# Designs tried in a protein design run: peptides against a protein of PDB entry 9GMZ. Part 34

Target 1, 343 residues: chain A of PDB entry 9GMZ
Amino acid sequence: TGFPLELLTRPATERLAYFENYTVAHPRLKEVYEILMRTIAEPAGASFIFVYGASGVGKTTLRLRVEQKLTELALPKLESDRARVPVVGIEAIAPESRYFNWKEYYTRALITLEEPLIDHKFDYGVRGISRDNFGKINVESKVVAPALRRALENALIHRHPDVFFVDEAQHFGKVASGYKLQDQLDCLKSLANMTGILHCLLGTYELLTFRNLSGQLSRRSVDIHFRRYCADSPEDVQAFKSVLLTFQQHLPLAETPNLVDHWEYFYERTLGCIGTLKDWLKRVLSDALDREATTITLKDLQKRALSVAQCQKMFKEIQEGERQLSETEADVQNLRSALGLGA

## One batch from the design tools (peptide; made by RFdiffusion4, then SolubleMPNN)

Design b1_p10_3_s2 (from b1_p10_3, 5 letters changed)
Fold by OpenDDE base, seed 1:
Structure b1_p10_3_s2 (fold): chain B 343 residues (1-343), chain A 10 residues (1-10)
Amino acid sequence: as target 1 above (343 residues)
Amino acid sequence: MIEVDPIPLP
């Protein structure tokens, strides 16, 4: 059980690509994946899914795995419906100003939605939107945000994805006033309602602010908490060590490094976030391959580790998010108790 | 993408 031994004779680029494309199906990833897939299949009148968790917990890996699975499941239908796109996923950009750039958001969404080799040219009814010979959308600078919104609405209706993913969705909240945040939430809500397309917002614990600010979104949203592994849980520690063992066997090196014996150091510098762990190991593997090294040492790990100051900052952000969730859970229990519902 | 289950600790 491990990487294909033939990789040891392959170029460094192929060895690195193997590890990049390798995913450990760790318990928390599997759990969140199953919840997300079920919710996408049966949204039960929800218009939004919120997936929140620590930076580097693995949200992008989750998204990519769901996108892959939705594409696989859609293949039989895509043969009959050549207009359909099974899934669309974009990353929200941090606003350079106190205002979210909706024009950029709609442009990126349109470009991503039309990237599939779809022979069917759809007319968006908007002047200044064209396709190149490869079907890629070109948006002229003169096209205004309301026109791009209409184009996106029409595209989403025509392509009918099972879900619209927005990664780094906390960037919607990076606005100077609560009123402007409400307008943004109303804009997203309107887009979901007008298209009938389920939206999945992935991001940090800052997404919890969206839940608190819009009682109407909360009624039409499903919340999914992508938790890190906690060192105070023996089960979480065992799961984290198992992930280290799995990565250890899948590093395409001549000598298997001992990662498991250093589990506390890995935990200290990842805070139980598997995405952070994978990115760290990827950097260290790249360095080892560049040196034609046979293995990875603790010194190699230390060279690419996050600093203690970075970990302390990340941990503070995690603790604040986990606190807000625990308060919400307590509020639900208090509400249930006050309603005479058993805990 | 290659997906592999975590290896149980011995």
Scores: peptide ipSAE 0.112, ipTM 0.843, DockQ to the pose 0.932
Fold by OpenDDE base, seed 5:
Structure b1_p10_3_s2 (fold): chain B 343 residues (1-343), chain A 10 residues (1-10)
Amino acid sequence: as target 1 above (343 residues)
Amino acid sequence: MIEVDPIPLP
């Protein structure tokens, strides 16, 4: 069953919003979702979860879906514990400077953790952190990063989320030296340890650098690889085509476009990343709705496609990440073999 | 958010 046919009589904004809010539970998303949900439920002494994969693979969709589910599961407890937040999720910002801005990170984390649904005002014991009449946290410019950290630690302890998500976490790695990267990791580790809150870092393959640099984090982390669909795998191609079929049925247009017949072109311009695919289709749908078009054509797709040069750049970044993982897997296998553990 | 499993290709 496709989109609700009633949408065809609705405003373009509602039609677009339908597609924007539509998520395909594609196999890789479902797999990673299940692993992530299980790991959050039973962290087994892990302090970190690393979710890494290509840009546009769907990590943000995964995060939002997990946040939704954890919130739903927590609702019965939240009625009795009004201080609790079931989950907190932030996106790490790329630093304008060569150094990660911890002050901004802590501020954003606090603001997100204290979103207005929480009636219970907590004083974090830090001068210059206040709540407005709407319950929004205000952080004065004079508040220093160590004070914000203490406030966040207290907030996390008090709110006790099941997990703290940090999306685009590769931005922690944007530091001028390896020592500074270690310091960043030790800072995150300390935050997780001091609060007892599980941290989930989502990001690109640059997160592998974090895994490799901190043997201590590695011992207390769970790694989740959010793979793209690969054209060299018949199963992955079939899954990708199935996603296209699903999307074409859920585009709120009078005539169902044939996306599946163009699967190779979609693959070429998305590299098997479903988030990239969805974003592309959203742009094309928006253009079609603005023109009151009955369908979308290949020409409409081509107008909003990523350039070949963009795809080539993204593909090189993916290949490097996939190579690093493959080498690591081979190293593990070699180590196992050398230990007399069967391959 | 509407989540649906991908439709199998025939």
Scores: peptide ipSAE 0.030, ipTM 0.716, DockQ to the pose 0.940
Fold by OpenDDE base, seed 2:
Structure b1_p10_3_s2 (fold): chain B 343 residues (1-343), chain A 10 residues (1-10)
Amino acid sequence: as target 1 above (343 residues)
Amino acid sequence: MIEVDPIPLP
């Protein structure tokens, strides 16, 4: 089953939008999705979920699919509870300074939490937070971070989302000292504890630093490793080829390109990361549509590929993250063995 | 090779 053939007669914008909105339910995505959904439904006293993996593995896609599903599942309950928001998802911004901008974080969280279409308006009790005539939250520049925190705490309690997502959460770690990182984690922990809202932090392997810094968070966190596909695993290679096959069938082009025959080249330039693959194919599709091309060639792929230098950099970051995880697993095993718990 | 299930985003 491929793309709707009617798309071939549609504008390039619609053809591109189809592919942009198309998600391949690849095995690792399905696995992590099921674990995440289950953990959100039954957090078992966890206050945090950490989802970590390579850049471009598909964490944002995972988040968006979970947000969609949680929203769909909540719809029948939202009719009776007009104050409730089923899920909140934000992206953490890289700090422009050596300091994480908590004011900006709280402001974005409040704006995202307070969708204009929410009928039940909440009073935050904070001067300089208002709603416009469309119900959109406006935060005056004079409002200080502690006041915004209280407003967010009250809003989260009132709206009671099943989970609060923070994408690109490694940006919390970009502070100049481990102490400041701990303070940030303690701040997030305090927010989760004060609100009773489960927080899910999605990010790169830099999130492992967060996991290791707080021995108290480790007891109240669930860890989910979103793995890439590995070329040394026959099963992973087969899964990666199946993803390529699926993408080639869902590229809205007159002639189906043979992506599968180039799987090694795709692997070389994506490192087994499906998000990186999708973004690459999206760029190539856009170029092909702009040229009114009937198909995609290897030359078209090469034009939009990540450079070897970019891939080498990303691969080093992945290897370091995977190494840290393997060491942590070995440390857990050593700890278990030292405790007289079998391996 | 097995085709993986498509998941449309809204």
Scores: peptide ipSAE 0.032, ipTM 0.677, DockQ to the pose 0.140
Fold by OpenDDE base, seed 4:
Structure b1_p10_3_s2 (fold): chain B 343 residues (1-343), chain A 10 residues (1-10)
Amino acid sequence: as target 1 above (343 residues)
Amino acid sequence: MIEVDPIPLP
């Protein structure tokens, strides 16, 4: 079944919103979703989950789907416990300065924990944190980072989410010269330990540096690799073509474009990353709707494609991440062999 | 938010 045909008579904004809100449950997304949901339900003493994969593989889509599902599962309990938040998710921002802005991080986390729909007011125990008449948190500029941390610790304990998501978590690695990445990890570890809240860090392969820096984090972390589709795998190529077929049927256009026949070009410019594909198609759909076009052409696709130089850069970053993982898997096999456990 | 399985290739 394709898009609802009634959308063809609706405004461009509704047609675009349909496609934006549409998600293909592709095999890799389903696999990682099930692993992540199971790990959140049964963390087995883990304090961290690391979800790593290529930029544009679909990590934000994964997060949003898990947040939705955890919220739905918590609804019956939220009627009895009005203080509880089932899940909290933030995106880490790239620092404007050479230093990670912990004050901004704590402020954004607090604001996200205190959605206006939560009737239960909590006292953060910190002067200069207030709620406005709309229930929005206001943090005065004079409030220092250590006070905001204590406020966040208290809020996380009181709201007791099943998981705290940090998307684009590779931005924690952007520390200025002289600060150790280890100190940032120790701060996050301390926050997780003091609150008892499971933290899930989603990011690029740059998160592998975080996993390797702390032998203590590795003992209390679960790793989830969100793989892209690889052109050297016939099964992955078939899955990628199936996703293209699904998207072409769900583009709210009068004439269904043939995306599948151009699968190699789509693969070249997405590197097998479904998030990159969706974002590309969204831009092209927006342009087509603005022109009242009946379909999407190859020229329309080319106009919004990533440049070859961008794809080459992204591919080098992916290859380096996949190489580091392959070396880690080989090291595990070598360790098992050395321990006499067999390969 | 609509979640749909990929359509199998013919």
Scores: peptide ipSAE 0.038, ipTM 0.777, DockQ to the pose 0.936

Design b1_p10_3_s3 (from b1_p10_3, 5 letters changed)
Fold by OpenDDE base, seed 3:
Structure b1_p10_3_s3 (fold): chain B 343 residues (1-343), chain A 10 residues (1-10)
Amino acid sequence: as target 1 above (343 residues)
Amino acid sequence: MIEVDPVPLP
């Protein structure tokens, strides 16, 4: 089982697009996917889902898979209810300024909710929001953030998505010194409460700081840890090697590269994060296709690898996040023991 | 989007 051999005669752009659109259903991705799908189906009064894990662990891939599945499941109902959107996903933008740009966030969310496939024109009740001849939403510069928020609330209520995804949600935490991350969380909480729409925030371990700030959000949130593969676990090493084996078979090159023999180097430069691995291989594949190369070599891998300094920085961020979670798990166990609940 | 299970290692 490998890539379609016909790709070897196709343009470099198609060969690259194949690998870009290729997803390995690795064990951690499947586990988190099943938890997330069950939680969306039965939120049990939760208003938030937090999906946190290392940068490049595969959170965006998870989101896209859930969005696809929710869309597929909704198709029979969408034929009768053309106003409904099954799912909405947005990526939070890193603010250029010290402050999160809520106006931009609301604008992007509205644009995403109103993609051209939705024939039903909704009147947002806000002057300066219009649709062009292609059905795309245009927001005039004069429209203020509170008006955009009301428009988004109304759109979310009208479209009734099963979940609203916010990817890279750690960017809500990039508030200037002296502004409370709490205010951003209260804004999101208010949006979820006003619309009744379940929000899923995906991000790095920086999202853990959000849990500590709002003891009230903790009661209405579900936490999902998307773990990396750990080199100290034989099962995790086996899973990581299996992913490498799968990727080497799905690189649309004339000669199958031996990635598995270099698994330690791949682990060193990805920290067990499959998204980081995939992005690295995409870059190397692109370079190989541009050169019309028959395969990729260790030298080609080395040219596009993250530096040791980058990996050391990323590893420190991971270790801090994993430490905070381990402390929380210990606190839960201590609480259980203190309550007379056995381990 | 193509989804494939990881190939078992021998």
Scores: peptide ipSAE 0.051, ipTM 0.774, DockQ to the pose 0.948
Fold by OpenDDE base, seed 4:
Structure b1_p10_3_s3 (fold): chain B 343 residues (1-343), chain A 10 residues (1-10)
Amino acid sequence: as target 1 above (343 residues)
Amino acid sequence: MIEVDPVPLP
């Protein structure tokens, strides 16, 4: 089953929106989704979940699907508890300054937690936090970071989300010396402990640095590796080709492009990352719709592809992350063997 | 938001 053929008579904006909102439930996404949903339902005393994987593997898609599902599952309870928010998700922004802006982080978290549609108004107990006539939170410039933290702690306790998502969480690490990174982790740990809210950090393999810095976090964290598809695995190649076939059928064009025959070129420029593939196809589809083209050509794909230099850089970052994980797995096996636990 | 399983390769 392909896209609805009626889309061919619809505006370019609607055709593009269809593809943007379309998600392929590829095997790795489904696996990580099930693990994450189970871990959120039964955290077993965990305070943190780390979801790490290559840039463009599909972590944001995973987050959005989990947020949607948690919201759907909470609907019957939200009718009786109008104060509850089932899930909250923010994206960590790379700070412009040498220091992580905690004031901005807490402000964005508060704004996201307090959607205008929540009928039950909460008093944060902090002067200079108000709601406008549209229900949007306004934070006065004079409000200091420690006061915003207390406001967020109170809001998280009152709204009681099943999980707090932080996407692109590697941005916590980019600006900090190892010491400052530990302080940031201790701050997040304190927030999770004081609120009793499970935190899920999604990010690149740079999150492994966070995992390794705190032996105390390791005891209260669950790790989820969101793997890319590897060209050295026949099963992964088959899954990647199946995703290409599915996208080929769901591009709202008059003539179905043959993407599968070019699978090696798609793999070369995505490194087996389905998010990177989807974003690439979205850009190419947008260009095709703007030209009223009937199909997508290899030349159209080449125009919007990542450069070889970009792919080489991304691949080095992936290889380093995969290496660090393989070393950790080997260390676990060595530890088990040393403990007399059979391999 | 439409979730679809990948189409099996022939």
Scores: peptide ipSAE 0.053, ipTM 0.781, DockQ to the pose 0.934; fails the geometry check
Fold by OpenDDE base, seed 1:
Order: sequence, then C-alpha cells, then structure tokens
Structure b1_p10_3_s3 (fold): chain B 343 residues (1-343), chain A 10 residues (1-10)
Amino acid sequence: as target 1 above (343 residues)
Amino acid sequence: MIEVDPVPLP
C-alpha cells in the first residue's frame, strides 16, 4: 500500500498536495481523536475541552479530522436544518500588546461561522455587520467589541455548532496581569454559558497555566493531553518507526526513500512530534519535486531539518510542560490519598 | 513493522 502510482506522471503541485492532504492515523492521534469525539458527543455538562501538547504534535491535524467527521455526521441534519453549522474553528492570534484583542477574536469567529454556503441570511441586530454577494460577513471598523460579542452570541445560538474550536489558545494567557487573565477566562466562560456551545481550546502546555487560574473553569472542563512519542518507551519508538514507514510509502517519488533506517535522526529533530515530522518531509518533498528528483537523500533531509539549537529549545519547553503535568498528576494522587480515596 | 492506517483528508 502506498501513494497512487499515477501521481508520478502528475504535476509537482498535485504530488505535493497529495502528501499535504495525507494523514497518518498514528496511535496517539487515534486515541486523542476518539476521546475528543466522545467528549463532544457527550460533554456531560462540560463547557470546555482543553487539548494540550507540544508544538508540532499534530493538534491542527486533530482539529481538522474532528471538523471533517462532525461535518459528515451532521450532513443528514443539515438537509432539514439549513441554519445549522456543525462545527466552527478559529485560530487565536498572539496579542500585539499586553491585551488580548477581543474585537479581532469576535470578528474572526463571526466570519468563520458564516463562511458556510448557508442561504439563510441571519440579521445579527448589529449595525455595521453585512454580507457580501458570496455570503461572507463584512464588519465595519466602527463596530465595537461588545456589539461583535452580541452578534457572535446570536450567531452561535442560531447556527448551534456541536463545538467551537480555538487553536493556539495559549495566546489568551499572554496578558500583562493575572486579573486581566481572569477577566478573559470569565469572558470565555460567559460566551460558552450564554450560547450553550461547547468550546474546545487547543494549544501548547501554556494552556495548563490558563486552566489552573480558574477553579470554576476546571470544574466544567475536560482535559486531553496529546502526548509526543518518547524514545524511552519501546512501544512509542515502534509507533514512531511505523509512522516513518507509512510516510515512506506515501511520498510520491519514483524510488521509495528509506526513512526507517534513519529513525534516530528523525526522532532527534522532531522530538517525537508527528506534525513536525510531516512538515519536515513536506519541505523535503517540495525540494525534491522542484529538482525532479527520483528520491530523497540524507543530505536533502539535513538541508530542511530543524537546527540542534531549535530542537534544544523545543525540548526544554516540552520538558517543562511534561513536568507540570506530572506534578499535577502527583498532586491529584496525593489529594486522593489524603481524602482516603487511595487505590 | 506494522504500518499505521492511512487517512486521506478530502
């Protein structure tokens, strides 16, 4: 099993697009996918889902796969309810200042909710919000954040998505003071409560700091840790090698490269993060296609690898996140033991 | 080695 051989006669753009759209259903992705899908279907009174893990672990891939599946599952209902949007997903922007830009957040969320080919014009009751001939929302610069919030609340209620995804959600935590962070948490909590829409925040381990600041959000949140593969686990090493084997077969090149024999080098430069691995292979594939090469070499891999200094920085960030989780798990166990809930 | 399931995104 591999890429369609017909791709070898296709343009480089089509060959690259094949690999871009190709997803390896690796064990950690499958596990987190199943947990997330189940939690969305049965939130059990949760208003938030936190998905945290290393940069490049594959959180965006997870989101896209869940969005796709929720859309597929909603198709029969969308025929009867033309107002419904099955899912909405946005990326949180890093604040340019010590303040989160709520106006921009609400604008992007509103635009994304209305991108679907929905013939039903909803009046948001807010002056300065219009639709173009393609149904895209236009927000006039004069529209203030509180008005955009009301428009978004009304849109979320009317469209009733199964989940609202916010990617790079650690950017909510990048504020000047703990009080302002609490206000942001209260704002998100209020939006979820007013709309009845489940929010899923995806991000780095910095989300743990954000989560821990609100004891009220923690009571209504589900946590999902998207772990990297660890080299100290034989099972994780085997899974990582299987991912390399699968990518090796799905690179649309005339000669199948031997990625598996270089697994240690791939691990060294990805830290067990499959998204980082895919992005690396995509860059290398693009270079190979531009040269009309029959295969990729170790030199081609080295040319597009992250530097050792980049990997060392990323590894420190991962270790700090994994440490915080381990401490939290130990604290939970200590609390359970102190409560007499010992296993 | 066991291959992991391929999943194309449409």
Scores: peptide ipSAE 0.044, ipTM 0.697, DockQ to the pose 0.169
Fold by OpenDDE base, seed 2:
Structure b1_p10_3_s3 (fold): chain B 343 residues (1-343), chain A 10 residues (1-10)
Amino acid sequence: as target 1 above (343 residues)
Amino acid sequence: MIEVDPVPLP
């Protein structure tokens, strides 16, 4: 079972869009999805969920799948409560000026929370926030960050999403010289507490710095590690090869490329990160379709691969994150042993 | 979006 064969007669744009919209439910994605869905359903007094892992592991794919499922599950309730939004998800932007732009964050959150299809217009009570004739929120440049925060608090209370997602959340850690990362965390805590809305922060291992800085967050947070596949684990290697086989079957090309035979090269240039793998294959597929090629060759793969220097940098960042987690796991075991609890 | 389980290796 692969891609629909009729795609071979379709335009290159439709063939590419098929692969872009295709998702492999690989074991690590499925595991984290199940944990995240359960935690959202039963937060047990948690105000935060942290989902951390390597860049390109698939965190954005996870978010989008959870958003889709929460929307589907909420449909019966939305018929009775037309003001409700089931889920909201945004991406945090890297600041240009070394400071996290809270004004931009609140603006993006408000725009995303107010879907055009919501018949129930909410007045935020903030001058300079308006809706256009299409129901889209417009925020005037004169509106200050504290006013936007109050508007977002009111919107989150009124729309009552089951979770608020923030992707690339490591960008909250980008504070200027003299400001503490703690102040950013206290701002997020205050927003979650004022609204009663569960926040899920997805990001790189830089989110571990957030975890370590606040013993108060740790008491009200659930941590989810989205692991990469490791070449030293036979099970992880088998899972990675199975993902390659699946992508091989879903590339809309006349001749099925043999990706599995090149698994070591794919692993070398992705570090076991399936998002990195998918993005690489998208670039290579786009090039192949532009040339009207019947298949993908090793030379086509090499042309769009990350450089060895890029992979070495990414691997050092992964190793540091994995080390910090291993130290934390050892500390938990040492604490359990000291308490007379078995391993 | 189409979600599919990975194909088992032979």
Scores: peptide ipSAE 0.032, ipTM 0.753, DockQ to the pose 0.936

